# Ledger of designs, part 20: peptides against a protein of PDB entry 2L2L

Target 1, 42 residues: chain A of PDB entry 2L2L
Amino acid sequence: SPEERERMIKQLKEELRLEEAKLVLLKKLRQSQIQKEATAQK

## One batch from the design tools (peptide; made by RFdiffusion4, then SolubleMPNN)

Design b2_p17_4_s2
Fold by OpenDDE base, seed 5:
Structure b2_p17_4_s2 (fold): chain B 42 residues (1-42), chain A 17 residues (1-17)
Amino acid sequence: as target 1 above (42 residues)
Amino acid sequence: EEEQLKERIQELKKKIE
């Protein structure tokens, strides 16, 4: 059904949003680790 | 983990298109 497809697309968009948020967090954590290591070596 | 997450994001984008 077109309605079932629309519900599925809404669910996939919410999953996508969560995965993109996780990716942003992992990148920030990696950058923070590199910066902490660079400051601890001084 | 980060690369697998990027791949999963691309798969989700292709399913939404």
Scores: peptide ipSAE 0.539, ipTM 0.877, DockQ to the pose 0.851
Fold by OpenDDE base, seed 3:
Structure b2_p17_4_s2 (fold): chain B 42 residues (1-42), chain A 17 residues (1-17)
Amino acid sequence: as target 1 above (42 residues)
Amino acid sequence: EEEQLKERIQELKKKIE
């Protein structure tokens, strides 16, 4: 059904937003570790 | 659109790993 497809697309868009938010947080954590190591070596 | 969203989610999951 076109309505069933539109519900599936909305669910996938929400899952995509959650995975993007996880990736942003993980990148910030990884970058913070690199910055702490670089500051501890100076 | 649906298959493109599924593919993009799988690409993000691989970057989180």
Scores: peptide ipSAE 0.561, ipTM 0.888, DockQ to the pose 0.133
Fold by OpenDDE base, seed 1:
Structure b2_p17_4_s2 (fold): chain B 42 residues (1-42), chain A 17 residues (1-17)
Amino acid sequence: as target 1 above (42 residues)
Amino acid sequence: EEEQLKERIQELKKKIE
């Protein structure tokens, strides 16, 4: 059904937003680790 | 983990199109 497809697309869009947010957090965490290591070596 | 997450994001995008 078109309505079932629209419900599925809404769920997939929510999952996509959560996964994109997780990717941003992992990149920030990695950058923070690099900065901490660079400050601990000074 | 980060690479698997990028792959999962591409799979989700392909399912929404």
Scores: peptide ipSAE 0.538, ipTM 0.876, DockQ to the pose 0.822
Fold by OpenDDE base, seed 4:
Structure b2_p17_4_s2 (fold): chain B 42 residues (1-42), chain A 17 residues (1-17)
Amino acid sequence: as target 1 above (42 residues)
Amino acid sequence: EEEQLKERIQELKKKIE
């Protein structure tokens, strides 16, 4: 059904948003680690 | 972990198209 497809697409879009948010967090964590190491060497 | 997340994000995008 087109309604069932729309529900599945909504669920996949929610999962996508959660995975993208996790990726942004990991990138920020990595950048913070690099900055801490760069400040500890000064 | 970051590369596995990028792959999973690409798979999710392909399922939404």
Scores: peptide ipSAE 0.537, ipTM 0.876, DockQ to the pose 0.794

Design b2_p17_4_s3
Fold by OpenDDE base, seed 2:
Order: sequence, then structure tokens, then C-alpha cells
Structure b2_p17_4_s3 (fold): chain B 42 residues (1-42), chain A 17 residues (1-17)
Amino acid sequence: as target 1 above (42 residues)
Amino acid sequence: EEEELKKRIQELKEKIE
């Protein structure tokens, strides 16, 4: 059904947004670890 | 659109792991 396809597209757009938010958080955490290690070695 | 969204989600999952 066209309505079932539109529901699936909405669900995939929500999943995409969650994965984008997760990637942003993990990039910030990885960068914070590198900065902490670089400051602990001085 | 649906297959493009699935592809983009998969590309993000591979960058997260």
C-alpha cells in the first residue's frame, strides 16, 4: 500500500536521525579521549 | 527514497563501529 510505504519511509527517517546523533556523540567522545591523553602526556 | 535511506543508515552504522 502507498500508506504502508510512507510509514516505512517515516520509520527509516527516524532511524537515520538516531544513527546521525549517535555518530556525533561518538565523534565527540573519541575527540575528548585524544585531548585527555595529549594533556596527560605534558 | 526507501533504498537510499537504508543505504545511508548502513553507511552510518559502519562509521559507528
Scores: peptide ipSAE 0.563, ipTM 0.889, DockQ to the pose 0.134
Fold by OpenDDE base, seed 5:
Structure b2_p17_4_s3 (fold): chain B 42 residues (1-42), chain A 17 residues (1-17)
Amino acid sequence: as target 1 above (42 residues)
Amino acid sequence: EEEELKKRIQELKEKIE
């Protein structure tokens, strides 16, 4: 139904926001790890 | 919209792994 489709779209928009937030966090963590390794090798 | 959202979520999952 149109209502089921709208519920699915809302759920997918929420999942998308969670995956975007997770990707931003992982990029920051990976960058911080590279910086720590580069400072520990000096 | 639904299929575009699914595609975008999948593209993010592949970047996370």
Scores: peptide ipSAE 0.564, ipTM 0.889, DockQ to the pose 0.134
Fold by OpenDDE base, seed 1:
Structure b2_p17_4_s3 (fold): chain B 42 residues (1-42), chain A 17 residues (1-17)
Amino acid sequence: as target 1 above (42 residues)
Amino acid sequence: EEEELKKRIQELKEKIE
């Protein structure tokens, strides 16, 4: 159904936003780990 | 649109792992 397809598109757009947010947080975490390791080696 | 969204989600999952 066209309505079922529109519901699926809405769900996929929500999942996409969650994965984008998760990637932003992970990049910040990885950068913080690199900075901590670089400080512990000094 | 639906298949493009699925592809984009998959590309993000692969960058997360």
Scores: peptide ipSAE 0.563, ipTM 0.888, DockQ to the pose 0.133
Fold by OpenDDE base, seed 4:
Structure b2_p17_4_s3 (fold): chain B 42 residues (1-42), chain A 17 residues (1-17)
Amino acid sequence: as target 1 above (42 residues)
Amino acid sequence: EEEELKKRIQELKEKIE
């Protein structure tokens, strides 16, 4: 039904926002690891 | 579109691995 499709679209938009947030956290973690390695080599 | 959203979610999951 049109209502089922609208519910699915809302759920997929929520999942997309959660995956975007996870990717931001992962990028921060990877950058922190690179900075830690660069400071340990000095 | 639902398929565009599914595709974009999959592309993000592959970047997280």
Scores: peptide ipSAE 0.562, ipTM 0.888, DockQ to the pose 0.133

Design b2_p17_4_s4
Fold by OpenDDE base, seed 5:
Structure b2_p17_4_s4 (fold): chain B 42 residues (1-42), chain A 17 residues (1-17)
Amino acid sequence: as target 1 above (42 residues)
Amino acid sequence: EEEKLKEKIQELKEKIK
């Protein structure tokens, strides 16, 4: 059904937003770790 | 983990098209 497809697309868009937010967080955490290590070695 | 997450994001994007 076109309605079922629209519901599935809405769910996939929500999952996509969560996974994109997680990717941004992991990148920020990695950058913060590199900065902390660079400051601890000085 | 980041590469697996990028792959999952790409799979989701292709399913939404």
Scores: peptide ipSAE 0.505, ipTM 0.869, DockQ to the pose 0.824
Fold by OpenDDE base, seed 3:
Structure b2_p17_4_s4 (fold): chain B 42 residues (1-42), chain A 17 residues (1-17)
Amino acid sequence: as target 1 above (42 residues)
Amino acid sequence: EEEKLKEKIQELKEKIK
């Protein structure tokens, strides 16, 4: 049904937002590690 | 972990089209 497809798309969009937020967090953690290493070498 | 997460994001994007 078109209505069932719309409900499934809404759920997939919610999962996508959660996974994108997790990716942003992992990138920030990696960047913070690189910055700490660069400041400890000075 | 980050590469697996990028793959999962791409799979979700393709399912939303």
Scores: peptide ipSAE 0.504, ipTM 0.869, DockQ to the pose 0.819
Fold by OpenDDE base, seed 1:
Structure b2_p17_4_s4 (fold): chain B 42 residues (1-42), chain A 17 residues (1-17)
Amino acid sequence: as target 1 above (42 residues)
Amino acid sequence: EEEKLKEKIQELKEKIK
């Protein structure tokens, strides 16, 4: 039904938001590791 | 891991269309 499709879309949008937040965190973590290594070599 | 996450994000975007 249209109502079932809208429920599934809401669930997929929440999953998408969580995966995008995880991607931002992983990029931040990688950048912080590079910065720590660069400061430890000084 | 980051590339797998980008693929998952793209799959979710295509399912929402």
Scores: peptide ipSAE 0.501, ipTM 0.868, DockQ to the pose 0.802
Fold by OpenDDE base, seed 4:
Structure b2_p17_4_s4 (fold): chain B 42 residues (1-42), chain A 17 residues (1-17)
Amino acid sequence: as target 1 above (42 residues)
Amino acid sequence: EEEKLKEKIQELKEKIK
């Protein structure tokens, strides 16, 4: 059904947003670790 | 972990298209 397809697309878009948010958090964590190491060596 | 997330994001984008 067109309605079933729309529900599936909505669920996939929600999962996509969660995985993109998790990727942003991992990148920020890595950058924070690099900055802490660079400041501890000064 | 980061590469697995990029792959999962790409799979989701292809399913939404």
Scores: peptide ipSAE 0.505, ipTM 0.869, DockQ to the pose 0.801

Design b2_p17_5_s1 (from b2_p17_5, 9 letters changed)
Fold by OpenDDE base, seed 1:
Structure b2_p17_5_s1 (fold): chain B 42 residues (1-42), chain A 17 residues (1-17)
Amino acid sequence: as target 1 above (42 residues)
Amino acid sequence: EIEEELRKVKEEIKKLE
């Protein structure tokens, strides 16, 4: 139904938002690890 | 890989809009 399609689009948009937030967090975590390693070697 | 999963979700949304 059109209502089932709209529910599926909303679910996929929320999944996309969560995976984008996770990607940003993991990129920041990786950068913070590299920075900590670089400061521990000084 | 998260970037590959983001690509799949974007293509699924585009098929349904």
Scores: peptide ipSAE 0.047, ipTM 0.625, DockQ to the pose 0.097
Fold by OpenDDE base, seed 2:
Structure b2_p17_5_s1 (fold): chain B 42 residues (1-42), chain A 17 residues (1-17)
Amino acid sequence: as target 1 above (42 residues)
Amino acid sequence: EIEEELRKVKEEIKKLE
């Protein structure tokens, strides 16, 4: 039904939002690790 | 891993819209 399709789109948009937020966090964590390694080698 | 999951979710949204 059109209502089932709209519920599925809303669920997938929320999943996308959560995984984008997780990707931003992991990119920040990875950058912090690279910076710590670069400071420990000096 | 996460970038491939994001690609799958985007392709599923695009098939439904």
Scores: peptide ipSAE 0.046, ipTM 0.630, DockQ to the pose 0.099
Fold by OpenDDE base, seed 4:
Structure b2_p17_5_s1 (fold): chain B 42 residues (1-42), chain A 17 residues (1-17)
Amino acid sequence: as target 1 above (42 residues)
Amino acid sequence: EIEEELRKVKEEIKKLE
């Protein structure tokens, strides 16, 4: 059904948004770890 | 891992549009 296709697209768009947010958080966490290591070596 | 999952989801959306 066209309605079932629209629901599936909405679900996949929400999954994409959640994984993009997770990727941004993990990249920030990794950068914070590198900065803490660089400050602990001074 | 996450970047490959994002690619799969983008490809699935593109097949349904």
Scores: peptide ipSAE 0.046, ipTM 0.621, DockQ to the pose 0.098
Fold by OpenDDE base, seed 5:
Formats: C-alpha cells, sequence, structure tokens
Structure b2_p17_5_s1 (fold): chain B 42 residues (1-42), chain A 17 residues (1-17)
C-alpha cells in the first residue's frame, strides 16, 4: 500500500541517519587513534 | 563496509520514492 511504502521510506531514512552518525563516529575514532599514536611516538 | 551499507540504503530509498 502507499502507506506501507511511506513507512518503509521513513524507516530507511532513519537507518540512513543512524549509519551516517556511526560513520562520522568511526572516522573520528580512527583519527583520534592516529593522533594518539603520533603523540605516543614523541 | 559502512559506506557501502549507506549506499545500499540510499539506493533503496531512491527505488521507493
Amino acid sequence: as target 1 above (42 residues)
Amino acid sequence: EIEEELRKVKEEIKKLE
């Protein structure tokens, strides 16, 4: 139904938002690890 | 991995709109 499709779009948009937030977090964590390794070698 | 999953979700949204 058009209502089921609209619910599915809303669910996928929320999934996209959560995975984008997770990607940003993991990129920040990776950058923080590289910075910590670079500071621990000094 | 996650960037490919994001791409799949974006393509699924685009098929339903």
Scores: peptide ipSAE 0.047, ipTM 0.631, DockQ to the pose 0.098

Design b2_p17_5_s2 (from b2_p17_5, 8 letters changed)
Fold by OpenDDE base, seed 4:
Structure b2_p17_5_s2 (fold): chain B 42 residues (1-42), chain A 17 residues (1-17)
Amino acid sequence: as target 1 above (42 residues)
Amino acid sequence: SIKEKLEEVKAEIEKLE
């Protein structure tokens, strides 16, 4: 049904939003690791 | 440790990429 398709599109958009938020968190965590390693080598 | 729990969360996040 058109209603089932609309629900599926809403679910896929929410999954994509959660993955994007996860990628932003990972990038920040990797940057924090690189900064800690750069401070530990001094 | 809070540090160990943070590394566990990072490893779980990496497995889902």
Scores: peptide ipSAE 0.024, ipTM 0.469, DockQ to the pose 0.072
Fold by OpenDDE base, seed 2:
Structure b2_p17_5_s2 (fold): chain B 42 residues (1-42), chain A 17 residues (1-17)
Amino acid sequence: as target 1 above (42 residues)
Amino acid sequence: SIKEKLEEVKAEIEKLE
């Protein structure tokens, strides 16, 4: 159905938004790890 | 089309995984 396809697009858009948020979080976690390592070496 | 937009969103998700 056209309505089922539209619901699937909305679901995939939400999944994309969640993966984008996850990537931002992982990048921030990685940066925090590098900063902690750089402070531990001083 | 709705089908094309589904494939675009799937390709964007696959690129992030």
Scores: peptide ipSAE 0.029, ipTM 0.531, DockQ to the pose 0.160
Fold by OpenDDE base, seed 3:
Structure b2_p17_5_s2 (fold): chain B 42 residues (1-42), chain A 17 residues (1-17)
Amino acid sequence: as target 1 above (42 residues)
Amino acid sequence: SIKEKLEEVKAEIEKLE
């Protein structure tokens, strides 16, 4: 049905938004680890 | 430790992949 397709599109958009937020968090976490290692060696 | 909490959150995120 048109309503089932609209619900599926809304679910896929939310899954994509959560995966993008996860990717940003992982990139920031990795950068923070590299900075801590660089400051611990000084 | 803040370091331990960050590694825990990283491990939880890796488990969801």
Scores: peptide ipSAE 0.022, ipTM 0.479, DockQ to the pose 0.047
Fold by OpenDDE base, seed 5:
Structure b2_p17_5_s2 (fold): chain B 42 residues (1-42), chain A 17 residues (1-17)
Amino acid sequence: as target 1 above (42 residues)
Amino acid sequence: SIKEKLEEVKAEIEKLE
């Protein structure tokens, strides 16, 4: 149905938004670790 | 420590994959 399609599109958009936010956070955490290791070697 | 909290948060996020 049109309503089922709309619900599926909303769900997929929310899942994508959560995965994008997760990816940004993981990249920042990883970069913080690399910077900390690089500063500890000085 | 701040390091341990960052590793904890990273490990919690990796468990959601």
Scores: peptide ipSAE 0.022, ipTM 0.491, DockQ to the pose 0.043

Design b2_p17_5_s3 (from b2_p17_5, 9 letters changed)
Fold by OpenDDE base, seed 1:
Structure b2_p17_5_s3 (fold): chain B 42 residues (1-42), chain A 17 residues (1-17)
Amino acid sequence: as target 1 above (42 residues)
Amino acid sequence: EIKEKLEKVKAEIKKLE
């Protein structure tokens, strides 16, 4: 059904948004860990 | 892993549009 296809697209777009947000968070967390280690060695 | 999931979801959206 066209309605089922539209619901599936909306679900996949939300999953995409969540995975993008998770990727940004993990990149920031990794960078914060590297900065914390670099400041603890000073 | 997350990058691969993201590309899979993009490919599925593009197949359904």
Scores: peptide ipSAE 0.111, ipTM 0.711, DockQ to the pose 0.122
Fold by OpenDDE base, seed 4:
Structure b2_p17_5_s3 (fold): chain B 42 residues (1-42), chain A 17 residues (1-17)
Amino acid sequence: as target 1 above (42 residues)
Amino acid sequence: EIKEKLEKVKAEIKKLE
């Protein structure tokens, strides 16, 4: 059904949004570790 | 890998649109 496809697209778009947010968080965590290591070496 | 999962989800959306 066209309606079932639209619901599936909405669900996949929400999954995409959540995984993008998770990727941003992991990038921030990685950057925080690099900064902590750089401050511990000074 | 999270990047690979993102590209799979994008490809599935593009197939249904």
Scores: peptide ipSAE 0.109, ipTM 0.709, DockQ to the pose 0.098
Fold by OpenDDE base, seed 3:
Structure b2_p17_5_s3 (fold): chain B 42 residues (1-42), chain A 17 residues (1-17)
Amino acid sequence: as target 1 above (42 residues)
Amino acid sequence: EIKEKLEKVKAEIKKLE
């Protein structure tokens, strides 16, 4: 059904949003680790 | 892992649109 397809697209778009948010968090964590190491060497 | 999951989900959306 067209309505079932639209529901599936909405679910996959929400999954995409959650995995993108997780990727942003891990990038920020990695940057914070590099900054802490750079400040501990001063 | 996360980048590969993102590309899988994007490919599934593109097949349904």
Scores: peptide ipSAE 0.112, ipTM 0.711, DockQ to the pose 0.097
Fold by OpenDDE base, seed 2:
Formats: C-alpha cells, sequence, structure tokens
Structure b2_p17_5_s3 (fold): chain B 42 residues (1-42), chain A 17 residues (1-17)
C-alpha cells in the first residue's frame, strides 16, 4: 500500500537520523580522547 | 560498522521513494 510505504520511509528516515547522531557522538568522543592524550603529553 | 548501516538505510529509502 502507498500508506505502508510512507510509514516505512518515515521509520527508515528516523533510523538514519539516529545512526547519524550516533556517528557524530562517536566522532566527538574520539576527538576528545585525542585532545586529552595530546594535553597529557605536553 | 555505523557507516555501512547509514549507507544501507539510505539505499532502502531511495528504493521506496
Amino acid sequence: as target 1 above (42 residues)
Amino acid sequence: EIKEKLEKVKAEIKKLE
């Protein structure tokens, strides 16, 4: 059904948003770790 | 892993639109 496809697209768009947010968080965490190590070595 | 999941979800959206 067209309505079932629209519901599925909305679910996949929300999943995409959550995985993008998770990727941004992990990148920030990694950057913070590198910065802490660089400040501990100075 | 996360990058691969993102590309899968993008491909599924593009197939349904």
Scores: peptide ipSAE 0.112, ipTM 0.711, DockQ to the pose 0.098

Design b2_p17_5_s4 (from b2_p17_5, 10 letters changed)
Fold by OpenDDE base, seed 4:
Structure b2_p17_5_s4 (fold): chain B 42 residues (1-42), chain A 17 residues (1-17)
Amino acid sequence: as target 1 above (42 residues)
Amino acid sequence: EIEERLRLVKAEIEKLE
């Protein structure tokens, strides 16, 4: 039904928001690790 | 499409884990 399709689209939008937030966090964590290694080698 | 965007984000996460 149109209502089921709208529920599925809302769920996919919520999952996408959570995964985009996870990706931003992982990128920041990776960058922090690289910076710590670069400062420990000086 | 939201499903394709979700697939691309999950694939980018998998490279960082």
Scores: peptide ipSAE 0.596, ipTM 0.898, DockQ to the pose 0.752
Fold by OpenDDE base, seed 1:
Structure b2_p17_5_s4 (fold): chain B 42 residues (1-42), chain A 17 residues (1-17)
Amino acid sequence: as target 1 above (42 residues)
Amino acid sequence: EIEERLRLVKAEIEKLE
C-alpha cells in the first residue's frame, strides 16, 4: 500500500541518517589519529 | 534513491574500519 511504502521510506531514511553519522565520526576519529601522530613528531 | 545511497555509505564505512 502507499502507507506501507511511506513507512519503508521513513525506515530507510532513519538508517541512512545513522550510517552517515557513523561515517562522519569514523572520518573525524581517523583525522584525530593523524593529527596526534603529526603533533607527537614535533 | 535511498537504498543506493545507504549502500554507498556502508561501503565507505567498511573502508575506514
Scores: peptide ipSAE 0.597, ipTM 0.898, DockQ to the pose 0.782
Fold by OpenDDE base, seed 2:
Structure b2_p17_5_s4 (fold): chain B 42 residues (1-42), chain A 17 residues (1-17)
Amino acid sequence: as target 1 above (42 residues)
Amino acid sequence: EIEERLRLVKAEIEKLE
């Protein structure tokens, strides 16, 4: 139904928002690791 | 399209894990 399709689109938008937030966090964590390694080599 | 965007984000996460 149109209502089932709209519910599915809302679920996919929520999942996408959570995965984009996870991706931003992982990028920040990786950058923090690189900075710690660069400071430990000085 | 949301499913393709979700697939691309998941694939970028897998490169970071």
Scores: peptide ipSAE 0.598, ipTM 0.899, DockQ to the pose 0.785
Fold by OpenDDE base, seed 3:
Structure b2_p17_5_s4 (fold): chain B 42 residues (1-42), chain A 17 residues (1-17)
Amino acid sequence: as target 1 above (42 residues)
Amino acid sequence: EIEERLRLVKAEIEKLE
């Protein structure tokens, strides 16, 4: 039904939002690790 | 397409875990 399709699209949009937020966090954590190592070697 | 974008984001996460 149109209503089932709209529910599925909303679920996929929410999952995408959560995974994009996780990806941003992992990129920030990786960058913070590199910066910490570079500061500890100086 | 949301499904393809979701697949690409998951594949980028797997490279960082």
Scores: peptide ipSAE 0.596, ipTM 0.898, DockQ to the pose 0.794

Design b2_p17_6_s3
Fold by OpenDDE base, seed 1:
Structure b2_p17_6_s3 (fold): chain B 42 residues (1-42), chain A 17 residues (1-17)
Amino acid sequence: as target 1 above (42 residues)
Amino acid sequence: EEEELKKKIEELKKKIE
């Protein structure tokens, strides 16, 4: 139904938002790990 | 719209891996 499709679109929009937030956090974590390793090798 | 959202989620999952 149109209502079922609109529910699916809302769920996919929320999943997209969560994956975007996860990617931002993971990029910060990876960068922090690289910086920590670079400081431990000095 | 639905298939475009699925594609964007898949592209993000590939960047997270």
Scores: peptide ipSAE 0.501, ipTM 0.872, DockQ to the pose 0.114
Fold by OpenDDE base, seed 2:
Structure b2_p17_6_s3 (fold): chain B 42 residues (1-42), chain A 17 residues (1-17)
Amino acid sequence: as target 1 above (42 residues)
Amino acid sequence: EEEELKKKIEELKKKIE
């Protein structure tokens, strides 16, 4: 049904936003680990 | 649109691993 398709599109858009937010957080965490290793080697 | 969103989510999951 058109209504079922629109509900599925809304759920997929929400999941996409959550995965984008998770990727931003993990990029910040990975960068912080690299910086800590680079400062511990000095 | 639905299949394109599923593909984008799968591509993000692969970058998170």
Scores: peptide ipSAE 0.501, ipTM 0.872, DockQ to the pose 0.113
Fold by OpenDDE base, seed 3:
Structure b2_p17_6_s3 (fold): chain B 42 residues (1-42), chain A 17 residues (1-17)
Amino acid sequence: as target 1 above (42 residues)
Amino acid sequence: EEEELKKKIEELKKKIE
């Protein structure tokens, strides 16, 4: 159904936004870990 | 659109792992 397709597209757009947000958080976490290790070695 | 969204989600999941 066209309505079922539009529901699936909405769900996939929500999942995409969640995975984008997760990637941004993981990049920040990885950078913070590197900075903590670099400060603990001084 | 649907298959392009699925592909983008899969590409992001591979970067998260």
Scores: peptide ipSAE 0.502, ipTM 0.872, DockQ to the pose 0.143
Fold by OpenDDE base, seed 4:
Structure b2_p17_6_s3 (fold): chain B 42 residues (1-42), chain A 17 residues (1-17)
Amino acid sequence: as target 1 above (42 residues)
Amino acid sequence: EEEELKKKIEELKKKIE
């Protein structure tokens, strides 16, 4: 159905936004770990 | 397109791993 397709597209757009937000948080966490290790070795 | 969205989600999941 056209309505079922529209529901699927809405769900996929929501999942995409959640995965984008998760990737941003993980990049910040990984960068913070690298900075913490670099400061602990000085 | 649904397939384009599925591909983008899969590419993000691979970067999160």
Scores: peptide ipSAE 0.500, ipTM 0.872, DockQ to the pose 0.142

Design b2_p17_6_s4
Fold by OpenDDE base, seed 5:
Structure b2_p17_6_s4 (fold): chain B 42 residues (1-42), chain A 17 residues (1-17)
Amino acid sequence: as target 1 above (42 residues)
Amino acid sequence: EIEKLEKRIKELREKME
């Protein structure tokens, strides 16, 4: 059904939003670790 | 971990096409 497809797309969009938010956080944490290591070696 | 997450995000985008 077109309505079932729209419900599925809405669920996939919400999952995508959560995974993208997690990706942004993990990228920031990785960069903060690299920066801390680079500053601790000085 | 990030690379696996980027792959999952790609798969989610492909499912919405």
Scores: peptide ipSAE 0.512, ipTM 0.869, DockQ to the pose 0.794
Fold by OpenDDE base, seed 4:
Structure b2_p17_6_s4 (fold): chain B 42 residues (1-42), chain A 17 residues (1-17)
Amino acid sequence: as target 1 above (42 residues)
Amino acid sequence: EIEKLEKRIKELREKME
């Protein structure tokens, strides 16, 4: 039904938001590791 | 790990089309 599809899309949007937030965090952590290694080699 | 998340995000977007 249109209502079941709307519920499914709402759940998928919530999962997407959580995975995108985790991706942003991991990209920041990876960048911070690269910067620490680059400063330790000077 | 990041590359696995990017793949999962793509799969979630494709399910909403």
Scores: peptide ipSAE 0.513, ipTM 0.869, DockQ to the pose 0.783
Fold by OpenDDE base, seed 1:
Structure b2_p17_6_s4 (fold): chain B 42 residues (1-42), chain A 17 residues (1-17)
Amino acid sequence: as target 1 above (42 residues)
Amino acid sequence: EIEKLEKRIKELREKME
């Protein structure tokens, strides 16, 4: 039904928001690791 | 791990179309 599709889309939007937030954190962590390695090699 | 997460985000967007 249209209502079931709307419920499914709301759940998918919540999952997407959590995965995008995790992606931002992992990108920051990766960049921080690269910077620490670059400073430890100097 | 980032590349797997980017793939999952793509699959979630495709499910909303």
Scores: peptide ipSAE 0.511, ipTM 0.868, DockQ to the pose 0.794
Fold by OpenDDE base, seed 3:
Structure b2_p17_6_s4 (fold): chain B 42 residues (1-42), chain A 17 residues (1-17)
Amino acid sequence: as target 1 above (42 residues)
Amino acid sequence: EIEKLEKRIKELREKME
C-alpha cells in the first residue's frame, strides 16, 4: 500500500542519514591522518 | 571501510526509488 511504502521510505532515510554521517567522519579522520604525516615529514 | 559505506549508501538510495 502507499502507507506501507511511506513507512519503509522513512526507515531507509534514517539508515541513510546515519551511514552518511559515519562516512563524513571517516573521510575527515583519513584526511587528518594524511595531513599529520605530511607535516611530520617537513 | 569508506568504500564499504559508499556501497551501502548506494544500495539504500536504490531502495528508495
Scores: peptide ipSAE 0.512, ipTM 0.869, DockQ to the pose 0.783

